# Peptides against a protein of PDB entry 6FBK, part 62

Target 1, 90 residues: chain A of PDB entry 6FBK
Amino acid sequence: EDTGVRVELAEEDHGRKSTIALRLWVEDPKKLKGKPKDNGAIEFTFDLEKETPDEVAQEMIESGFFHESDVKIVAKSIRDRVALIQWRRE

## One batch from the design tools (peptide; made by RFdiffusion4, then SolubleMPNN)

Design b2_p23_7_s1
Fold by OpenDDE base, seed 3:
Structure b2_p23_7_s1 (fold): chain B 90 residues (1-90), chain A 23 residues (1-23)
Amino acid sequence: as target 1 above (90 residues)
Amino acid sequence: SELKRRLERRKVRVLSVEEALAA
């Protein structure tokens, strides 16, 4: 599913550490219920072993980056990218 | 605040549109 939110690696992944750097941005604002902010992208760390996409998405909502109604969209976007990264590592 | 501390640990960086395009 195309969520309208893109998540990519902000660094090269050599598969050696559990913490990675991600970059997230809105590609298609029409797929979001809330109005996107005027920033270009959000870069952040994600621990593949200790954190979950849902928890991180919720944190972003609390931080004011997205409207609460879009938490599931953000979580899915992160989840999908994280899954791909993990699949490539194995 | 607690939120600020969590964001700092996550090393959150907000890029402008210009910065994002240059990345």
Scores: peptide ipSAE 0.534, ipTM 0.880, DockQ to the pose 0.750
Fold by OpenDDE base, seed 2:
Structure b2_p23_7_s1 (fold): chain B 90 residues (1-90), chain A 23 residues (1-23)
Amino acid sequence: as target 1 above (90 residues)
Amino acid sequence: SELKRRLERRKVRVLSVEEALAA
């Protein structure tokens, strides 16, 4: 499913550390229930071993980056990218 | 706040549209 939210590596992944840098932004605001904030992208670290997409998405909602109704959309976007990264590492 | 500290640990950086396009 195309969530309308894009998540990419903000740095090259050499598969050496559990923490990666990600960049997240809205490509298609129509896919979101809430109105996206007026910013270009959010860059953040993600610990592949300790953190979950749901927890990070919830944190972003609490921070005001997205509406609470879009938490699952954001989480899925992160999850899909993280899964792809982990797949490439194996 | 605790949230602020967590965000700092996550090294969150909010980019403008211009910055995002340049990245």
Scores: peptide ipSAE 0.535, ipTM 0.881, DockQ to the pose 0.771
Fold by OpenDDE base, seed 5:
Structure b2_p23_7_s1 (fold): chain B 90 residues (1-90), chain A 23 residues (1-23)
Amino acid sequence: as target 1 above (90 residues)
Amino acid sequence: SELKRRLERRKVRVLSVEEALAA
């Protein structure tokens, strides 16, 4: 599903470690309830074994990157990308 | 704060529009 938020690998994934670097940005702001900040992208690490998209999304909300009403859409965007990465590793 | 420490561990980097386009 098109969430309006895009998540991609910020580095090449060799499938050797559980921690990956991701890049997240708003592709379609109309899909968000809140107004996103005027920045290009957010890069961050994500531990495939220890962390969940929901927890990371909540952290981004607490940091002020997104409105609290958009936590689920942000989490879904991260989840979908993480799922694809894990699928490719298998 | 705890949030600050978590963000540091996550190595969060905010890119400008220019930086994002150049990446």
Scores: peptide ipSAE 0.545, ipTM 0.883, DockQ to the pose 0.770
Fold by OpenDDE base, seed 1:
Structure b2_p23_7_s1 (fold): chain B 90 residues (1-90), chain A 23 residues (1-23)
Amino acid sequence: as target 1 above (90 residues)
Amino acid sequence: SELKRRLERRKVRVLSVEEALAA
């Protein structure tokens, strides 16, 4: 499903460390219930072994990047990318 | 604040539209 939120690797993944750098941005704001801030992208680290997309998404909401009503959309976007990265590592 | 500390640990960086397009 197209969440309207895009998540990509912000660095080359060599599959050696559990922490990766991700880049997240709104590609289609119409998919969101709230109005996101007018920034180009958010870059952040994500620990593939210790963290969950839901936790990180909630943190972004608390940081004010997204409206609370969009937490699941953000979480799904992160989850989908993380799952793909983990799959490629296997 | 705790939030600031968490963001620092996550090395959060907010890019402008111009920066994002250039990246």
Scores: peptide ipSAE 0.542, ipTM 0.882, DockQ to the pose 0.787

Design b2_p23_7_s2
Fold by OpenDDE base, seed 3:
Structure b2_p23_7_s2 (fold): chain B 90 residues (1-90), chain A 23 residues (1-23)
Amino acid sequence: as target 1 above (90 residues)
Amino acid sequence: DELKKRLERRKVKVLSIEEALAR
């Protein structure tokens, strides 16, 4: 489903390490309840074995990147990309 | 303090849209 939030690999994934670099940005702000202050992208590391999309999304909320009402849509966007990456590694 | 440390460990970068699309 189109969340309006795009998440991509910020680097090539060779499937050997648990930590990857992701890039996240708002593609369709109408899909979000809040209004992100920046129109750029967030680049960040994500540990495929130790971290969860929900907790990482919550961290972004606490950091002020998104409104609290959008935590689930942000988490879903991360989850969907992470799932694709993990499926490709199998 | 703790939030800043977590963000540093996550190596968070804020990019412009131009930088984001330039891959």
Scores: peptide ipSAE 0.392, ipTM 0.816, DockQ to the pose 0.914
Fold by OpenDDE base, seed 5:
Order: C-alpha cells, then structure tokens, then sequence
Structure b2_p23_7_s2 (fold): chain B 90 residues (1-90), chain A 23 residues (1-23)
C-alpha cells in the first residue's frame, strides 16, 4: 500500500556493499497522522544485513523527524524499498 | 550522546526538497 512516504537510493547500487545510501521524504502528508518537523528530505545510510526498518524508523522519531504515531508507516516505507533493492540484487 | 553518535555513523543529512530533487 502507498504510504505517502517515498524512499529512493541516494546513490547507484552496484550490489557490492551491505551498506547503502537512502533518501526519504514525504510525498503525501495527508497519509501521515502527525506533521513532520521539516519539509525536506532525509539522506542516510542503511545496513542491509545488520539493521531493520523498525529500528531505523524509531531512530528517526527520536531525532524528531516524524511524530511517534507515524513510526510504522516510516518503517514500512523503508522496508518496501529495501525489499525491492534486495530483489534486484538477486 | 548516544543518539548523536548513531546519527553521525549513519551520515544523516537534512536536505531541502529542491536539493533532494536536483540530484
């Protein structure tokens, strides 16, 4: 399902590293329960083997980027993109 | 600060929408 949160690769993925750079931003704020702190995008690294979308989403909430009520939608957005990246690597 | 250290390791950047879409 469309979360209204978009996650894309911030760099070209050659499938050689477990760590990738992602870019995340709100495309449809109506799908979020809270109001994000900033209007821009977040660029960050993600370890495909060691980290989980839930943990990273929680970290973003703790950092104040999103409201606590939206942790699951943020996590899902990351999860969906990560799954797609892993699918294309195999 | 643990959170600050984690964010630094994650190389978090906050971009404007213009900057994000220009790449």
Amino acid sequence: as target 1 above (90 residues)
Amino acid sequence: DELKKRLERRKVKVLSIEEALAR
Scores: peptide ipSAE 0.402, ipTM 0.820, DockQ to the pose 0.905
Fold by OpenDDE base, seed 1:
Structure b2_p23_7_s2 (fold): chain B 90 residues (1-90), chain A 23 residues (1-23)
Amino acid sequence: as target 1 above (90 residues)
Amino acid sequence: DELKKRLERRKVKVLSIEEALAR
């Protein structure tokens, strides 16, 4: 399913580090239940070994980037990108 | 502030639309 949230690598991945830089932004706001207060993008680190998309998404909600009702859609967008990155590393 | 410290550890950077779509 198209979440309307886009997640991309913010740097080239050489497959050597467990921590990567990601960029996340809303591409289709009508897919979200809440309305993001910012129309820009978020760049952040993600630890492939220690962190989960759900926990990171929850942190973003707590930080006020997204409405609580959109935690799962944000988590899915991160999960999908992380899965792709891990696939390419194997 | 605990939340501020967490955001610092994650190196969160908020970008404008222009910055977000730039190469």
Scores: peptide ipSAE 0.354, ipTM 0.790, DockQ to the pose 0.837
Fold by OpenDDE base, seed 2:
Structure b2_p23_7_s2 (fold): chain B 90 residues (1-90), chain A 23 residues (1-23)
Amino acid sequence: as target 1 above (90 residues)
Amino acid sequence: DELKKRLERRKVKVLSIEEALAR
């Protein structure tokens, strides 16, 4: 599913550490229910062993980056990228 | 305050689209 939110690695992943750097931005704002805070892109760390996409998305909502109605679409975007990263590590 | 701490731990950076795509 095309969420309209893009998530990419912000650094090279050598598959040795549980923490990775991700970069997230809105590619298609029409797919979001609310208007995200116009900050361009968000770069953040994600712990593959300790954190969940839902928790991180929730933090972004609380930080005001996205509307509360878009928490699930943001979480899905993160989840999909994380899944790909984990798949490539195996 | 707690949010700020969480953001610091996450090392959140706000980038322009130009910066983001320049990687």
Scores: peptide ipSAE 0.338, ipTM 0.785, DockQ to the pose 0.914

Design b2_p23_7_s3
Fold by OpenDDE base, seed 2:
Structure b2_p23_7_s3 (fold): chain B 90 residues (1-90), chain A 23 residues (1-23)
Amino acid sequence: as target 1 above (90 residues)
Amino acid sequence: SELKERLERRKLRVMSVEEALAR
C-alpha cells in the first residue's frame, strides 16, 4: 500500500540490538500539519521489544506533526518497515 | 520551529531538507 509516508533505517542494522534508528518523511504535503519550515524527515528510535507502531504514531500526532486522521497511516508505514527489518533478522 | 522543539521533547528529531538528503 502506498501510504505516502516513507520509513527507512537511519543506521545499519546488524540485528544485535532491540533499538533501531528510523527516518520518516511524507511525500504528500497534505498529511503534514501546519507549516513546518524546512522539514525533511523525522528521525526517531524504535524499540523492537517495547514499542508499537501505534504508540509511536500517536506520539507524533500529539506532537503536532500529523493530523489525527492520519495516525493509522503513519503507524502502518512504521509497521511495514519494522516488519521488513524483523524479517531480515530471521 | 515550535514543531521541531515539541518533537525533540518527545525524543523525535526533525531533520532539515538538507540534512535528510545528505544521508
Scores: peptide ipSAE 0.314, ipTM 0.806, DockQ to the pose 0.462
Fold by OpenDDE base, seed 3:
Parts: sequence; structure tokens; C-alpha cells
Structure b2_p23_7_s3 (fold): chain B 90 residues (1-90), chain A 23 residues (1-23)
Amino acid sequence: as target 1 above (90 residues)
Amino acid sequence: SELKERLERRKLRVMSVEEALAR
């Protein structure tokens, strides 16, 4: 699914840490709250053992980056990347 | 609230378009 949101590793993953640095950017301008003309991407840490994509997405919405209606899209984008990272660690 | 506490812990770094594309 093309969610219009992209999430990638912001660092090299050596498979040794439970926390990873991720980078998120939005390809669809409609999914950005307001007019953040200068926003290119958001970097954040994600704890593979303690956090969930849904909770992290909700925090981003509350911080004002996205609309409430896009929380599931943001969460899915994070989830898909996290799943891929975990797959490669196996 | 729990949400407030989580937001206080969450560190988000906003990058410019130029910086994001450069990496």
C-alpha cells in the first residue's frame, strides 16, 4: 500500500540495540498539518521491545505534525519499516 | 497525564527539506 508516508533507518542497524533511529517524511502534502513548508523529515527513536507504532503515531499527531485522521496511516508506515528491520535481524 | 509524560520523553527532530534530501 502506498500510504504517502515513508519511514527509513536514520542509522545503520547492527542488530545489537533494542532502540533504533528512524526517519519519516511525507510524500503527500495533504497529510501534513498546516503548512510546514520547510519540514523535510522527522527523526525519532523507536524501542523495538517497549513501543508500538500506534502509540508513537499518536504521539506525533498530538505534537501537531499530522491530522488525527491520518494516525493509522502513520502507524502503518512505522509498522511496515519496523517489521522489515526485525525480519532482517532474524 | 500519561500522554503528557510520553510527549515529554519523546524527542523529535524536524529536518529541513534540504537536509533530508542530502542524506
Scores: peptide ipSAE 0.310, ipTM 0.757, DockQ to the pose 0.595
Fold by OpenDDE base, seed 5:
Structure b2_p23_7_s3 (fold): chain B 90 residues (1-90), chain A 23 residues (1-23)
Amino acid sequence: as target 1 above (90 residues)
Amino acid sequence: SELKERLERRKLRVMSVEEALAR
């Protein structure tokens, strides 16, 4: 689904670690909060066993990167990528 | 920027376009 937010692997996944590096970028500028004109992407680590997309999305909202109304969209974008990664590991 | 600093405090790394292209 086109959420206007893209999440991809920031590293090659060999399926050996529970923690992965992800990169998030916004395709729809309406979802940007503040003045992040110089931002190309956000990189973050995600623990496949301990963290949830909703928790990580909330951290980004609290940090002021996204509007509160977009938390579910951000979470879905992360979830979709994480699900794909986990599927490929199985 | 202020936003970059806030995100870094929450262990989020904001990359510039230049940095993103370099990796």
Scores: peptide ipSAE 0.313, ipTM 0.802, DockQ to the pose 0.440; fails the geometry check
Fold by OpenDDE base, seed 1:
Structure b2_p23_7_s3 (fold): chain B 90 residues (1-90), chain A 23 residues (1-23)
Amino acid sequence: as target 1 above (90 residues)
Amino acid sequence: SELKERLERRKLRVMSVEEALAR
C-alpha cells in the first residue's frame, strides 16, 4: 500500500548500532497538521531494541505533526522501513 | 514555529524542503 509517507535511512547503516537515524516525509499534504509551509521532512532516531513504530508514531501525533486518524499509517510506514533495515542486517 | 519547537522537544527535527533534498 502506498501510504503517502516515506521513511528512509538518514545515515548509512553498518549494522553495528541499535539506534538508527531515520527521515520521514509526507507526499500527501492532507496528512500534515497545521498547514506547514516548506516542511520537507522530519528526522528522528529509532532504537531497534527499545522502540516500536506505534509508539513513535503516537509521539509524532502528540507533537502535533499528524492527525490522530493517521497514526496507523505513520506507524506502518516506519514499520516497513525498519523491517527492511532489519532484513538487510540478517 | 511552535510546531517545530514541540517536535524538537520530543527529539524530532523538522527539515526544510531544501535540507530534505540535499542528500
Scores: peptide ipSAE 0.317, ipTM 0.800, DockQ to the pose 0.469

Design b2_p23_7_s4
Fold by OpenDDE base, seed 2:
Structure b2_p23_7_s4 (fold): chain B 90 residues (1-90), chain A 23 residues (1-23)
Amino acid sequence: as target 1 above (90 residues)
Amino acid sequence: SELEERLKRRKVRVMSVEEARAA
């Protein structure tokens, strides 16, 4: 499902590190329940071995980047990209 | 704050619309 939130690698992944750099931004705000902050994108690191999309999404909500009602949408967006990255590494 | 430190460890960078478009 298209969440309206786009997540991509902020760097080329050679499958050598457990930590990757991601870039996240709102592509279709209509799919979000709340109104996200007016910023272009968020770049952040993600540990493929230790962290989960839900925890990172919750952290972003606590930081005020998204409304609490959109935590699952954000988490799904991260999860889908992470899953794809992990699939390509195998 | 603890949250700020966590974000710092995650190297969170908020990009402007212009920066994001250029990337």
Scores: peptide ipSAE 0.485, ipTM 0.863, DockQ to the pose 0.767
Fold by OpenDDE base, seed 1:
Structure b2_p23_7_s4 (fold): chain B 90 residues (1-90), chain A 23 residues (1-23)
Amino acid sequence: as target 1 above (90 residues)
Amino acid sequence: SELEERLKRRKVRVMSVEEARAA
């Protein structure tokens, strides 16, 4: 499902390290309940072995990047990309 | 703050619309 939030690799993944660099941005703000900050994109690291999309999404909420009502949308966006990356590594 | 430290560990970088478009 199109969450309106896009997550992509910020670097090429060689499948060698557990930590990856991701880039996240709002592609369709109408999909969000709250109004996010007018950021172009947010780049961040994600540990494939230790972290979860829900935890990272919650952290972004606490940081003020998104409204609390959109935590599940953000988490799903991260989860979908992470799952794809992990699948490609197998 | 603890949040700021967590963000540093995550190496969070906020890009402007112009910067993101160029990437």
Scores: peptide ipSAE 0.482, ipTM 0.862, DockQ to the pose 0.764
Fold by OpenDDE base, seed 3:
Structure b2_p23_7_s4 (fold): chain B 90 residues (1-90), chain A 23 residues (1-23)
Amino acid sequence: as target 1 above (90 residues)
Amino acid sequence: SELEERLKRRKVRVMSVEEARAA
């Protein structure tokens, strides 16, 4: 599913560490229920072993980056990218 | 604050539209 939110690696992944750097930005704002902040992208670390997309998405909402009604779409975007990264590592 | 500390641990960086376009 095209969530309208894009998540990519912000660094090369050599599959050696559990913590990775991700970059997230809105590609299609029409797919979001709320109006996102006027920033280009958000870069952040993600621990593949200790963290979940849902928890990180909730943190972003609490930080004010997205409306609370969009927590699931943000979580899905992160989850989909993380899954691809993990599948590529295996 | 607690949230601020969590954001620091996550090394959050907010890019401008111009910076993101150049990346």
Scores: peptide ipSAE 0.482, ipTM 0.860, DockQ to the pose 0.744
Fold by OpenDDE base, seed 5:
Structure b2_p23_7_s4 (fold): chain B 90 residues (1-90), chain A 23 residues (1-23)
Amino acid sequence: as target 1 above (90 residues)
Amino acid sequence: SELEERLKRRKVRVMSVEEARAA
């Protein structure tokens, strides 16, 4: 499902460590209930073993990057990319 | 704050549109 939010690797993944660098940005703001900040992208680290997309998404909401009502759509975007990365590592 | 410390550990970087395109 197209969430309107894109998440990509911010660095090459060699599959050697549990922590990866991700880049997230809004591709289609119409799919969000709130209006996100006007920035190009957000880069951040994500621990594949210890963290969850929901926790990270909530952190972004608390930081003011997205509206509270969009936490689930942001979490899904992160989840979908993380799942793909984990699949490629297998 | 705790949130600020978590953001530091996560090495959050906010990029402008120009920076994102150049990356």
Scores: peptide ipSAE 0.496, ipTM 0.866, DockQ to the pose 0.814

Design b2_p23_8_s1 (from b2_p23_8, 8 letters changed)
Fold by OpenDDE base, seed 2:
Structure b2_p23_8_s1 (fold): chain B 90 residues (1-90), chain A 23 residues (1-23)
Amino acid sequence: as target 1 above (90 residues)
Amino acid sequence: KKKEREERRKRIRESLRVLPKPA
């Protein structure tokens, strides 16, 4: 499903590290319940072994980037990208 | 376990940075 939130690799993935650099931004704000504070992209590292999309999404909400009602949308966006990355590594 | 969660949140928080949207 198109969440309106895009998540992309901020680096080329060679499948060597458990940590990857990701970039997240709103592509279609109409699909979010709240209004994001910033109109930029969030770059962050994601540990494939230690972190979860829900935890990262929650931290983004607590940091004020998104409304609390959009935590699941943000988490899904991260999850979907991470799943694709892991799929290509297998 | 609480320490682990706090350390994880710290890592996430410190890794976050705002950049211009890609074209």
Scores: peptide ipSAE 0.342, ipTM 0.784, DockQ to the pose 0.923
Fold by OpenDDE base, seed 5:
Structure b2_p23_8_s1 (fold): chain B 90 residues (1-90), chain A 23 residues (1-23)
Amino acid sequence: as target 1 above (90 residues)
Amino acid sequence: KKKEREERRKRIRESLRVLPKPA
């Protein structure tokens, strides 16, 4: 499903390390309940073994990037991309 | 687990940065 939030690799994934760089931005703001604080792309590291999409999304909310009502859509966007990356590594 | 969660959140916070949207 199109969440309106895009998440992509910020680097090439050679499948060598558990930590990857991701980039997240709003592609369709109409699909969000609130208005994002910034209109740029958020770049962040993600540890495939230690971190979860829900916790990363929650941190983004607490940092003021998104409204609390959009935590699930942000988390889903991250989860879907991470799942795809892990699938390609297998 | 509280300490672990706090450390995880700290790592996430420190890694966040804003850049121009990719084309």
Scores: peptide ipSAE 0.340, ipTM 0.787, DockQ to the pose 0.918
Fold by OpenDDE base, seed 1:
Order: structure tokens, then C-alpha cells, then sequence
Structure b2_p23_8_s1 (fold): chain B 90 residues (1-90), chain A 23 residues (1-23)
């Protein structure tokens, strides 16, 4: 499913660390219920063992980057990328 | 448990930064 939000690795993943750098930005704002705060990309560290996409998405909402009604679409975007990364590591 | 969650949120918050969108 196309969320309209793109999440990519901000670094090359060698599969050695539990933490990875990700970059997230809105590609299609029509897919969001609210209007995102910034027109840039958010770069963040994600701990594959300790953190969840829902928690990270919630933190982004609390930081004001997205409307509260878009927490699930943001979380899904992160989850899908993380799942792909984990799949490639196995 | 509450303390652990707050520490996790702190880590997430500190890791966030805004950059220009990639082309």
C-alpha cells in the first residue's frame, strides 16, 4: 500500500548494528489527513531491538511533525521499511 | 516501566533532525 510517505536508509546497512539511520519525508501529501509541519525530510536513529514504528511515529506527532490522525500511516511507512531491512539481514 | 518508556522517548526525540528532501 502506498502511504504517500517514503522511508529510506540514511546510511549503508552492513547488518552489524542494532541501530540504523533512517530518513522520512512526505511524497504525496494527499494521502495524509492533516498537513505536515515541515516540507523537509526527518532523519532519525531507529533501534531495531528496542523501538517500535508506532512509538517513533507517536514521538514525531508529539514533536509536531504530523497531525495526530496520521500516526498510523507514519508508523506503517516506518514499519514497512524496517521489515524490508530486517528481511535483507536474514 | 514508565521510566523506561520516558527514556525511550527521550532517545527518539534526541535522534530527530530535519533535512532537505532528497531529489
Amino acid sequence: as target 1 above (90 residues)
Amino acid sequence: KKKEREERRKRIRESLRVLPKPA
Scores: peptide ipSAE 0.330, ipTM 0.783, DockQ to the pose 0.903
Fold by OpenDDE base, seed 3:
Structure b2_p23_8_s1 (fold): chain B 90 residues (1-90), chain A 23 residues (1-23)
Amino acid sequence: as target 1 above (90 residues)
Amino acid sequence: KKKEREERRKRIRESLRVLPKPA
């Protein structure tokens, strides 16, 4: 399902390290319940072994990037991209 | 467990930065 939030690799993935650089931004703000505080892309490192989409999303909420009501949609966006990356690594 | 979660949270926080949206 289209979350309105896009998550892409910020680097080329060679499948050799457990950390990846990701970039996240709002593509369709109508899909969110709240209004994001910043009109930009968030770049961040994600550890495929130690971190979860829910925890990363929660940190973004606490950092003020999104409204608390949108934590699940942000987490889903990250989860979907991470799952795709992991699938391609198999 | 708490220490590990706190360290993970710190890594997440430190890795976050805002850039212009890609074209």
Scores: peptide ipSAE 0.339, ipTM 0.784, DockQ to the pose 0.926

Design b2_p23_8_s2 (from b2_p23_8, 10 letters changed)
Fold by OpenDDE base, seed 3:
Structure b2_p23_8_s2 (fold): chain B 90 residues (1-90), chain A 23 residues (1-23)
Amino acid sequence: as target 1 above (90 residues)
Amino acid sequence: MEEERRRRRERIRASLRVVPKPA
């Protein structure tokens, strides 16, 4: 299902690094329970081997970017994109 | 390990930055 949150690569992926740069932003705020802190995109690095979407989402919440009630929808958005990237690498 | 988890969380937090939405 469409989470209303979009996640894209912030750089070209040549499938050689264990870390990738991502950008995350809200496309449909109606899908979220809370109101996002700002209307920009959040850029961050993600370690495909050591980190999880849930850990990243949790830090975004603690940083004030999203309401705590939206942690799972944010995590799912990251998870879905990471899965696509990994599938493309295989 | 809790210490390792803490280090990951700190790294993640430090990497977060706001940029303009892609066109």
Scores: peptide ipSAE 0.735, ipTM 0.934, DockQ to the pose 0.884
Fold by OpenDDE base, seed 4:
Structure b2_p23_8_s2 (fold): chain B 90 residues (1-90), chain A 23 residues (1-23)
Amino acid sequence: as target 1 above (90 residues)
Amino acid sequence: MEEERRRRRERIRASLRVVPKPA
């Protein structure tokens, strides 16, 4: 289902690097249990080979961007985008 | 593998940056 959280590439992906730049932001705050800290987007790099969406989501929560109850929905939004990117690379 | 995970978490945390939402 729609997580209410959008994740997009912050750069053009040529399928060459193991790391990608992503941007994540809330489109529908009603989908979240907590209120997001900021109304901006979070830009970050993601290592496709070494890192997991859950680890990224956890660090976002520890930084105060999201409530701890929303860790899984945030992780899912990242996971879904990463999977799509990887599928397109194949 | 705790050391590797710690390094990943530290890298991730340092990578996070707030920017304007895309139009």
Scores: peptide ipSAE 0.735, ipTM 0.934, DockQ to the pose 0.916
Fold by OpenDDE base, seed 2:
Structure b2_p23_8_s2 (fold): chain B 90 residues (1-90), chain A 23 residues (1-23)
Amino acid sequence: as target 1 above (90 residues)
Amino acid sequence: MEEERRRRRERIRASLRVVPKPA
């Protein structure tokens, strides 16, 4: 499923630490219900062991980056990328 | 657990940074 939101590693992943740097941005704004606040990408650190995509998405909403109606789209985008990263590590 | 959750949320919020989109 194409969420219209892209998430990529902001650094090389050596699979040695529990935290990773990610970068998230909108590729297809038509997929979103709201209008993104910024035209840039959001870089952030994600703890693979302790944090959840929903928590990150919620903070992005509270920071005004996305409309609250798009929280699940954002969370899914992060979740999907994190899953790929974890699968690659195994 | 609520306190730990709050700490995670605060950490996440602090880590958010706007950067240029990758080319």
Scores: peptide ipSAE 0.735, ipTM 0.934, DockQ to the pose 0.919
Fold by OpenDDE base, seed 5:
Structure b2_p23_8_s2 (fold): chain B 90 residues (1-90), chain A 23 residues (1-23)
Amino acid sequence: as target 1 above (90 residues)
Amino acid sequence: MEEERRRRRERIRASLRVVPKPA
């Protein structure tokens, strides 16, 4: 379902590298229990082979971008986008 | 595995940066 958090590619994916650039931001803050740090987008690189959405979400929490209670919703947003990207590559 | 996980977490943390929301 709609997590209220949007995740998109920050660059064109040619399906050649195992690492991709992503941008994540809040579209519907009502879906979150806490309040996000700021109103910008978080840009980051993600290794499709070695890293997990849960690890990325956890680091976002520790950096203060989101409340700890929202780690799963943030992770799900990343997971859903990554899965879509991987399906498109296949 | 613990050391590898720590290294990944450190890389991820260093990768995070705030930019303007896409139009």
Scores: peptide ipSAE 0.734, ipTM 0.934, DockQ to the pose 0.885

